# Peptides against a protein of PDB entry 2QAS, part 111

Target 1, 120 residues: chain A of PDB entry 2QAS
Amino acid sequence: PPEDLMQYEAMAQDALRGVVKAALKKAAAPGGLPEPHHLYITFKTKAAGVSGPQDLLSKYPDEMTIVLQHQYWDLAPGETFFSVTLKFGGQPKRLSVPYAALTRFYDPSVQFALQFSAPE

## One batch from the design tools (peptide; made by RFdiffusion4, then SolubleMPNN)

Design b2_p27_3_s1 (from b2_p27_3, 14 letters changed)
Fold by OpenDDE base, seed 5:
Structure b2_p27_3_s1 (fold): chain B 120 residues (1-120), chain A 27 residues (1-27)
Amino acid sequence: as target 1 above (120 residues)
Amino acid sequence: DELKAALVARATAAAAREGPPPPANDD
């Protein structure tokens, strides 16, 4: 098979990270996501720029999935990373996740999914 | 954009089979 020296798939995959950013910006808007949309976001917990409680991240040494539906606060989707407050075992915790750390995005309401490669 | 569509289609199909992963946070 011919070699893709342009690496179009990689370019497209990186561009598709913009979908996640855009979706999070919608989720951060007043009123949140339109029902029944909600987001499952999976990321590499050891990726550069990932920040959160040490005990929480230690519990998930490889990947962690968070869901944004009923209980999320102060979602702040920046240009290179997003931060959000979620509850874990009833305790509010703040996470900061670069878009580059993402490995999966899924909205089960419409079965829309994206997969990404993330640094180890 | 056929390439973008192909990537989305592949990822969506995989997710449909696997189902949503278990979330870590309360919800």
Scores: peptide ipSAE 0.409, ipTM 0.817, DockQ to the pose 0.675
Fold by OpenDDE base, seed 4:
Structure b2_p27_3_s1 (fold): chain B 120 residues (1-120), chain A 27 residues (1-27)
Amino acid sequence: as target 1 above (120 residues)
Amino acid sequence: DELKAALVARATAAAAREGPPPPANDD
């Protein structure tokens, strides 16, 4: 097979990660997401730049999925990562997740799904 | 090609059937 020196697959990954960033920016806007839209986001917990409570991340040594629908606070979608406050076992915790750490994005309301390869 | 599919994919139909992974957070 011919060699791809352009790295088109990587370019496509970056472009599609932009969809996630844009969706999160909509979710962070006043009023949140338009109903019934909500987001399931899966990421590699050991990826570079992922930060959060050690006890939480230790519980999910490979991947973790979070849902943004009814209980999320202070969603801050930056240019390279987003941060959000969620409750885990009733305790509010702050997560920071680089977009590069994402492996799956899903909106059940319209069954829109993306999946990505992510560095460990 | 499985490698290409693993890199980037919009797997809407499959995801619809399988459903989302269980979320870690309360909601």
Scores: peptide ipSAE 0.418, ipTM 0.822, DockQ to the pose 0.481
Fold by OpenDDE base, seed 2:
Structure b2_p27_3_s1 (fold): chain B 120 residues (1-120), chain A 27 residues (1-27)
Amino acid sequence: as target 1 above (120 residues)
Amino acid sequence: DELKAALVARATAAAAREGPPPPANDD
């Protein structure tokens, strides 16, 4: 088949990253997500811009998944990254994740999913 | 957009089969 020099699939994936951003903005609004919607977000822990507790990130040398449903606080979806406070082992911790670091997004309530290629 | 729709469909199908990975945080 002909070679795609425009890299349309990559462009489409970048556009779809906007869906994640928009979903997080909805989740950050007063009252949170409309039930039963909730988000599973997977990202490369060593990707540039990922920030969080060193001990936590060390436990997940490649990827980790977080869930935003019942217990999340101060969700701040920026233009290039989002930050959120979650509990790990009962302790609240802050994570900062660039959208470019994402590899998977999933809302099981409606079985909506996205996958992305993320740089190491 | 057809291409975006196809990408969503592919990801959705995979997620439906496997389910999400176990989350690291408490919930």
Scores: peptide ipSAE 0.526, ipTM 0.900, DockQ to the pose 0.706
Fold by OpenDDE base, seed 1:
Structure b2_p27_3_s1 (fold): chain B 120 residues (1-120), chain A 27 residues (1-27)
Amino acid sequence: as target 1 above (120 residues)
Amino acid sequence: DELKAALVARATAAAAREGPPPPANDD
């Protein structure tokens, strides 16, 4: 097949990251997500712009998955990254994750999934 | 739209097969 010099698949993946951002904005709105929707988000912990507790990120040297359903606070979906407070072992901790760091998005309630390649 | 649909279809099929990944946070 002819070589794709436009990198259309990469463009499409970047566009689809907008779905994640939009979903998080819905999750952050008053009333939260409509039941039974909830979000599994996987990201590369060493990607540029990822920030959080050192011990937590060290525990997951490659990828980490978080779930947004019952226990999440102060979800702030920005234009380039989102931040959220979650509990790990009972301790509240703040994470900031660029959308570019995402590798997987999944809503099991409707079996909607997206997968992305993320920079190292 | 065709490429977008193909990417979604591929990812959805993989997720159905693998199931949801284990979350790190309490919930």
Scores: peptide ipSAE 0.422, ipTM 0.823, DockQ to the pose 0.691

Design b2_p27_3_s2 (from b2_p27_3, 16 letters changed)
Fold by OpenDDE base, seed 1:
Structure b2_p27_3_s2 (fold): chain B 120 residues (1-120), chain A 27 residues (1-27)
Amino acid sequence: as target 1 above (120 residues)
Amino acid sequence: SELQARLVARATAEAARRGVPAPANDD
């Protein structure tokens, strides 16, 4: 097959990360997401820029999925990464995740999904 | 674009097959 020297798929995936950013900005607004929308976000825990409690990240050495619906706090969607406070085993913990670390985005309410390649 | 549409369609189909991911956090 002919070689794609433009790398269109990579460019498209990078552009589509903007959808995740925009969705998180909606989730961060007063009142949160419009019901029944909620977000499942999967990311590579070892990707550059990912930060959080060591014990938590060690528990998920490859990928980790978080859900944003009823229990999330101080969601801060920046231009290159987002941070959020979630509860794990009843304990609040802060995560910081670059959009480049994402591998999956899913809103079950409307069955909207995105999949991305991320560094191993 | 057509490429973007194909990417979304592929991801949506895979999500439907795998089901809802198991989240790490409480909710």
Scores: peptide ipSAE 0.423, ipTM 0.826, DockQ to the pose 0.707
Fold by OpenDDE base, seed 5:
Structure b2_p27_3_s2 (fold): chain B 120 residues (1-120), chain A 27 residues (1-27)
Amino acid sequence: as target 1 above (120 residues)
Amino acid sequence: SELQARLVARATAEAARRGVPAPANDD
């Protein structure tokens, strides 16, 4: 096929990252996500801008998945990254993840999924 | 757009094959 010098696929993927941001903003609104919606978010743990407890990130050298459904607090979806408090082994921990670090977004309730390439 | 629709369709189909990923956090 003809070579795409416009890089439309890359532009479309970047635009679709906006869907994740918008979904997280809905999740952060009063009342949270409308049931039964819930979000599985996968990201590269070594991507630039990812921050969290060292012991947690060391446990996942490539990527990790978090779920936002019943136990999440202080979700703050910014313009370039989001932060959220989750429990890991019963311990509350703060995680900050740039949208550019995301590799997968999935809402099982409606089987909506997105996949992204993130730098290693 | 059609391109975006194809990207979503591909991701959805792949997610269906892999199933729900195992989350790291308690929930």
Scores: peptide ipSAE 0.422, ipTM 0.825, DockQ to the pose 0.702
Fold by OpenDDE base, seed 4:
Structure b2_p27_3_s2 (fold): chain B 120 residues (1-120), chain A 27 residues (1-27)
Amino acid sequence: as target 1 above (120 residues)
Amino acid sequence: SELQARLVARATAEAARRGVPAPANDD
């Protein structure tokens, strides 16, 4: 196939990151996501700007997936990253994840999925 | 766009085949 010097796929993926941000903003609104919608978000744990419990991130040296459905708190979707409190082994932990670190977004309720190339 | 549609379709099809990923957090 001909060479794409414009890198259209990368540009499209970057644009589609906006879908994730918008979805998280919906999830953060009062009442949360409209049922039965829920979000599986996969991200590179070593990407710049990712922050959270070191023990947790060490357990997932490449990437990890979180689910936002029944147990998530204080979801704060910013412009470049989102933060959320989740429970891991019964313990609440705060995660901060740049949208640029995302590799997968999935809503099983409607089988909507996005995949992204992330750093590292 | 067609490109975006292809990207979404590909990801959706792959997700359907792979199934729901295992989440790290409790839920």
Scores: peptide ipSAE 0.421, ipTM 0.825, DockQ to the pose 0.706
Fold by OpenDDE base, seed 3:
Structure b2_p27_3_s2 (fold): chain B 120 residues (1-120), chain A 27 residues (1-27)
Amino acid sequence: as target 1 above (120 residues)
Amino acid sequence: SELQARLVARATAEAARRGVPAPANDD
């Protein structure tokens, strides 16, 4: 087959990261996600720009999955990263995750899934 | 497009096989 000099595969994957951003913006809107939608987001904890409590990130040295459904606060989906407050062992903690660090996105309510290659 | 459809289909199929990932946070 002919060589793809446009790198459409990479462009498409980058575009699909936009789906995650858009979904998070919906989740951040007043009222939150429409039931029964909820989001499982997996990311590389050592990726550049990932920020959070050291003890938490150390517990997940490779990948970490968070769920946004019933207990999330101050979700702030920016253009390059999102931040959110979640509880871990009852303790609220703030995470900041670049979209580029994502490896998996899943909404089980409609079985919609995306996966991405992430650096490190 | 066909390319877009293949990307989403593959991810969805793999997710179905692997199941729901275990979340770290309370919920």
Scores: peptide ipSAE 0.429, ipTM 0.829, DockQ to the pose 0.669

Design b2_p27_3_s3 (from b2_p27_3, 13 letters changed)
Fold by OpenDDE base, seed 2:
Structure b2_p27_3_s3 (fold): chain B 120 residues (1-120), chain A 27 residues (1-27)
Amino acid sequence: as target 1 above (120 residues)
Amino acid sequence: MEEQERLIARATAAAAREGPPAPANDD
């Protein structure tokens, strides 16, 4: 078959990561996500650019999942990463996650799911 | 794109079967 010199597969992968970014921007807007939409986001904790409390990240040496539905604050979806304040064991903590670190995105309300390969 | 179609299908099927993954944060 002919060679794909445009690398359309890579472009499509980047576009799908853009879906997550767009969804988070909707979640960050006044009023939050329209009910019943909510987001499960899984990411590699050791990926470049991931930052958060040492004790939390040490507890999840490979991947962790966060849920954005009822208890999230100061969601800031940037162009290359997002940050958000969540509670862990009752304590608020700030996470910063590059979109490139994502491995799974899921909205159970409409069963929309994405899966990504994320380098360390 | 075949690669992404496969990943979406796999993720969707897994989510339907298993439910959402266990979140680390309180909610």
Scores: peptide ipSAE 0.474, ipTM 0.856, DockQ to the pose 0.604
Fold by OpenDDE base, seed 4:
Structure b2_p27_3_s3 (fold): chain B 120 residues (1-120), chain A 27 residues (1-27)
Amino acid sequence: as target 1 above (120 residues)
Amino acid sequence: MEEQERLIARATAAAAREGPPAPANDD
């Protein structure tokens, strides 16, 4: 097959990651997401720029999924990464996740799903 | 493109049959 020197697949994935960023910005707005929308976000925990509790990241050495619906605080969707406070075992902890680290995005309310290739 | 189309289709199909993935956080 012909060689793609434009890297169209990467461009397409970047565009689709923009959907996640936009969704998170909606979630961060006053009032949060319109019900019943909620977000399941899966990411590579060892990807560059991922930051969080050491014990938590150790528990999930490859990927982990977070859900943003009922219990999330201080969601801050930046241009290259988002941060959010979630509870794990009852303890609030801050996560910072680059959009480039994402491997899956899912909104069950409308069965909207995206999947990405993320660097390790 | 083929790769991304395949990934989206896979994600959609998996979500349909398996439901949402297990989240790490409380909710």
Scores: peptide ipSAE 0.470, ipTM 0.853, DockQ to the pose 0.580
Fold by OpenDDE base, seed 5:
Structure b2_p27_3_s3 (fold): chain B 120 residues (1-120), chain A 27 residues (1-27)
Amino acid sequence: as target 1 above (120 residues)
Amino acid sequence: MEEQERLIARATAAAAREGPPAPANDD
């Protein structure tokens, strides 16, 4: 097949990552997500730009999943990464996750799912 | 968009079969 100098596959992947960013921006808006929508987000914990408590990230050497439904605070979806405060074992912790680190997005309420490749 | 379409199909099928993955955070 002809060589794709436009890199359409990469552009398509970036566009779909944009869906996650847009969904998080909706979740961060006043009032939060419209019920019953909620978000399961999976990401590579060792990807560049991922930051959080060392003890937490050490428990998940490959991937971890977070859920945004009942207990999340100060969700800040930026242009290249989002940050959010979640509780782990009852303790609030701040995570920062680049969209490029995401491997899965899922909203069970409507069974909407996306899957991405992320740097190893 | 064939590669991306395969990823979406796989994600959808996995979600239907396995349910949501276990979250790390309290909820």
Scores: peptide ipSAE 0.473, ipTM 0.857, DockQ to the pose 0.602
Fold by OpenDDE base, seed 1:
Structure b2_p27_3_s3 (fold): chain B 120 residues (1-120), chain A 27 residues (1-27)
Amino acid sequence: as target 1 above (120 residues)
Amino acid sequence: MEEQERLIARATAAAAREGPPAPANDD
């Protein structure tokens, strides 16, 4: 088969990552997400640009999933990454996750799901 | 487009039957 030098598949995946960014921007707006929407976000913990507590990231050497519904604070969706404060074992911790590190996005309320190939 | 549609459908179907993935954070 002919070689795709444009890498259209990768372009399409990157475009779909924009859905996550847009969803997070809605979540960050005053009032948060419209009920009953909530977001499950899975990402590669060792991907470039991922930042968080070492103990937490060590616990999840490959991937971890976070949920944004009732307990999230200071959600800041940037253009290339988002940051958010979540509680782990009752302790608030700040995470910074590039959109490129995402492997899964899911909103159970409407059964909307996306999956991505993320670099190691 | 077809490949992406297939991937979305697969992800949606898997999530529906398996439920949401276990989150690491409290909620």
Scores: peptide ipSAE 0.465, ipTM 0.846, DockQ to the pose 0.651

Design b2_p27_3_s4 (from b2_p27_3, 12 letters changed)
Fold by OpenDDE base, seed 3:
Structure b2_p27_3_s4 (fold): chain B 120 residues (1-120), chain A 27 residues (1-27)
Amino acid sequence: as target 1 above (120 residues)
Amino acid sequence: DALQQALVARATAAAAREGPPAPANDD
């Protein structure tokens, strides 16, 4: 087939990352997500811009998944990344994750899922 | 639109087979 110099597929995939951003903005609103919606978000821990406790990120050298349902605080969905406070082993920790680092988004309540390629 | 639908369908089908990944955080 002809060479796609416009890279339409990449543009479409990037547009779909906007769904994750929009969902997180809904999750950050007062009252949180409408029940029973909740979010599983998977990302590359070594991707550029990912930040958090060194011990936590070292425990997950490739990918890790977080769930936003009952225990998440100070969710701040920015334009290029989001940050959130979660508990790990009972300890609150802050994570900052660029949307570009995401590899999977899933809402089990309606079985809605997205997958993305992320930089190594 | 067709591409968007295909991407969502593919991802959703994969998630249905694999199930949700194990979360790292407490919840």
Scores: peptide ipSAE 0.422, ipTM 0.824, DockQ to the pose 0.679
Fold by OpenDDE base, seed 1:
Structure b2_p27_3_s4 (fold): chain B 120 residues (1-120), chain A 27 residues (1-27)
Amino acid sequence: as target 1 above (120 residues)
Amino acid sequence: DALQQALVARATAAAAREGPPAPANDD
């Protein structure tokens, strides 16, 4: 096939990251996600802008997945990154993740999935 | 739209095959 100098697939994937942002905004709204929807979000822990507990990020040197369903607090979906408070081993921790760091988004309730390439 | 649909279809098929990922946080 002809060479794609426009990199349309990359542009499309970047646009589709907007779906994750929109979903998180729905999750952050009063009342949260409509049941039974819940979100599995996978991201590269070493990507630029990722911020969280050092011990946690050290435990997951490549990528990690978080789930937003029953126990998440203060979800703040910004324009370039989102932050959320989750519990790890019973301890609440604040995590900040740029949308550009995402590699997978999954809502098992409707089997909706997106996969992305993320910078290392 | 064709490309977008193709990307979603591909990702969905992969997710169905792999199953839900293991979350790191308590839930």
Scores: peptide ipSAE 0.419, ipTM 0.822, DockQ to the pose 0.680
Fold by OpenDDE base, seed 5:
Structure b2_p27_3_s4 (fold): chain B 120 residues (1-120), chain A 27 residues (1-27)
Amino acid sequence: as target 1 above (120 residues)
Amino acid sequence: DALQQALVARATAAAAREGPPAPANDD
């Protein structure tokens, strides 16, 4: 079979990461997400640029999923990464996650999902 | 974009089978 030197599928997946960025920007706007929308975001915890509490990340050596619905604060969606404050065991903790580290995006309210490959 | 549509469709179907993943944070 012919070799795709343009890597169109990879380019398309990278472009689709823009959906996650856009969704997070909506979530960060005043009033948050329009109900009942909420976001499940899965990412590689060892990917370059991922930052958070060492004890937390150690519990999830491969991937972890966060949910943005009822309890999230100071969501800051940048151009290459987003940061957010979430509670873990009742304790607020700050996470910073590059969009390139994402492996799954899911909004169960409308069953919309995206899956991505992420480097280690 | 047919390719983007196919990627979205495939990912959505997989998520439907697996169900929502368990979140690590309180919510």
Scores: peptide ipSAE 0.414, ipTM 0.819, DockQ to the pose 0.694
Fold by OpenDDE base, seed 4:
Structure b2_p27_3_s4 (fold): chain B 120 residues (1-120), chain A 27 residues (1-27)
Amino acid sequence: as target 1 above (120 residues)
Amino acid sequence: DALQQALVARATAAAAREGPPAPANDD
């Protein structure tokens, strides 16, 4: 097959990452997501730009999944990354995750799922 | 295309069957 010099697959990937960003912006709006929507987000913990407590990230050396439904605070969806406060073992912790680090996005309420290839 | 599926995929049916990954945070 001929070489794709346009890198269409990469462009499509970036476009789909935009869906996640848009969804998080909706989740960050007053009142949060419309019920019963909620989000499962999986990302590579060692990807460039990922930031959080070392003890937490060390526990998940490859990938980590977070759920945004009942207990999330101060969700801040930026243009290149989002940050959110979640509880882990009862302790609130702040995570900052670049959209480029995402490997999976899932909303069980409507069974919508996206899978991405993310650099380590 | 295997490469396309590996890079970008909407796997709604598969995700429905498999369910969501176990979340790390309390919820």
Scores: peptide ipSAE 0.418, ipTM 0.821, DockQ to the pose 0.496

Design b2_p27_4_s1 (from b2_p27_4, 15 letters changed)
Fold by OpenDDE base, seed 4:
Structure b2_p27_4_s1 (fold): chain B 120 residues (1-120), chain A 27 residues (1-27)
Amino acid sequence: as target 1 above (120 residues)
Amino acid sequence: SRYVITDPAQLAELEQQARQAEQEFAS
């Protein structure tokens, strides 16, 4: 097959990452997500720009999944990354995740899912 | 696939991953 010098697949994935950003901005708005919507987000823990507790990230050297449902605080969706406070083992932890690090996004309330390839 | 309508089995896998991280997300 002919070589795609435009890299259309990558551009399409980047466009779909915009859906994740938009969804997180909805989640960060006053009142949060409209019920019953909630989000499962999977990301590469060693991707550039990922930041969080060393013990947590060390436990998951490849990727991990976080849930945005009921117990999340200070969700701050920026233009290139989002940050959020979640509880792990009873303790609040702050995570910062670039959208480019995402490998999966899922809203089980409507079974909407996106999958991405993410750079290391 | 990039855009997928998932099944309940896939949800169970995601929930298991989150529980393994000991994340609290119960109501």
Scores: peptide ipSAE 0.296, ipTM 0.835, DockQ to the pose 0.346
Fold by OpenDDE base, seed 1:
Structure b2_p27_4_s1 (fold): chain B 120 residues (1-120), chain A 27 residues (1-27)
Amino acid sequence: as target 1 above (120 residues)
Amino acid sequence: SRYVITDPAQLAELEQQARQAEQEFAS
């Protein structure tokens, strides 16, 4: 097939990553997500720009899934990445995840799911 | 990227992955 110099697939992926960003901005608004919406987010832990506790990221060297449902704090959805505080083993941990690091997004309340290719 | 509809079995896998990290997210 002919070479795609426009890189349409990459543009489409970026557009769909925009859905995740928009959803997180809704989640960060006062009152949080409208019930019963909640989010499962999977990302590559070694992707560029991912930041968090060394022990947690070392434990999951490939991918990990986080849940934004009832217990999340200080959600800050930026233009290129989001940060959020979650509790692991009772301890609050701050994670920073670029949207480009995402491999999966899912809202089980409406069975809406997105899958992405992410850098190694 | 792909738009998909996830079935209950796929949801269970995601829940398992999150709980393996010992994340607290119950109400």
Scores: peptide ipSAE 0.297, ipTM 0.827, DockQ to the pose 0.364
Fold by OpenDDE base, seed 2:
Structure b2_p27_4_s1 (fold): chain B 120 residues (1-120), chain A 27 residues (1-27)
Amino acid sequence: as target 1 above (120 residues)
Amino acid sequence: SRYVITDPAQLAELEQQARQAEQEFAS
């Protein structure tokens, strides 16, 4: 087949990462997500730009999944990354995750799923 | 659909991953 010099597949994948960004912006709006929508987000913990508690990230050297449902605070979806406060082991912790670090996005309420390849 | 997961085992896996991190997200 002819060589794709436009790299359309990469463009399409980037556009789908935009779906995650848009969903998080909806989640960050006043009132949060419309029930029963909630989000499972999986990301590579060692990807460039990922930041958070050292103890937590050290425990999960490959990837981890976070849930945005009932207990999340100060969700801030930027243009290249989002940050959010979650509770782990009873303690609030701030995570910052570039959209490029994501490997899965899932909304169980409608079984909507996206999967991505993420750089290490 | 390409973007719909109907396998309940996959959902269970995601939930288990979050629980293993001891994240609190219950109502």
Scores: peptide ipSAE 0.290, ipTM 0.833, DockQ to the pose 0.329
Fold by OpenDDE base, seed 3:
Structure b2_p27_4_s1 (fold): chain B 120 residues (1-120), chain A 27 residues (1-27)
Amino acid sequence: as target 1 above (120 residues)
Amino acid sequence: SRYVITDPAQLAELEQQARQAEQEFAS
């Protein structure tokens, strides 16, 4: 088969990750996401660059989903990764997730969902 | 589209994973 020197599949994956990044930037803006939009973000917890509370990450050795709705703080969507503070069991915890670690994105308010591959 | 999730089961997994993490996000 012909060799894809353009790597279109990778371009498509990056474009999808770009949607997530753009959505997070909207969420980080003053006022947050427009109601009733909220985000479910799934990522591989063992992917390079992922950091967070050890107890939480250990509990989810494969994938974990976080929700950005109502209670999220200091959302910082950078160019290669985003960080956010969320509460688990009443305790604020900081997570840092590279966009490359993402596997799923979902906004249930409009049932918009994307999936993309991520390295192990 | 191969990139857009339409399977209800997959969508449900997202919510289940969030609940299992015991994240708090009440209004």
Scores: peptide ipSAE 0.265, ipTM 0.823, DockQ to the pose 0.404

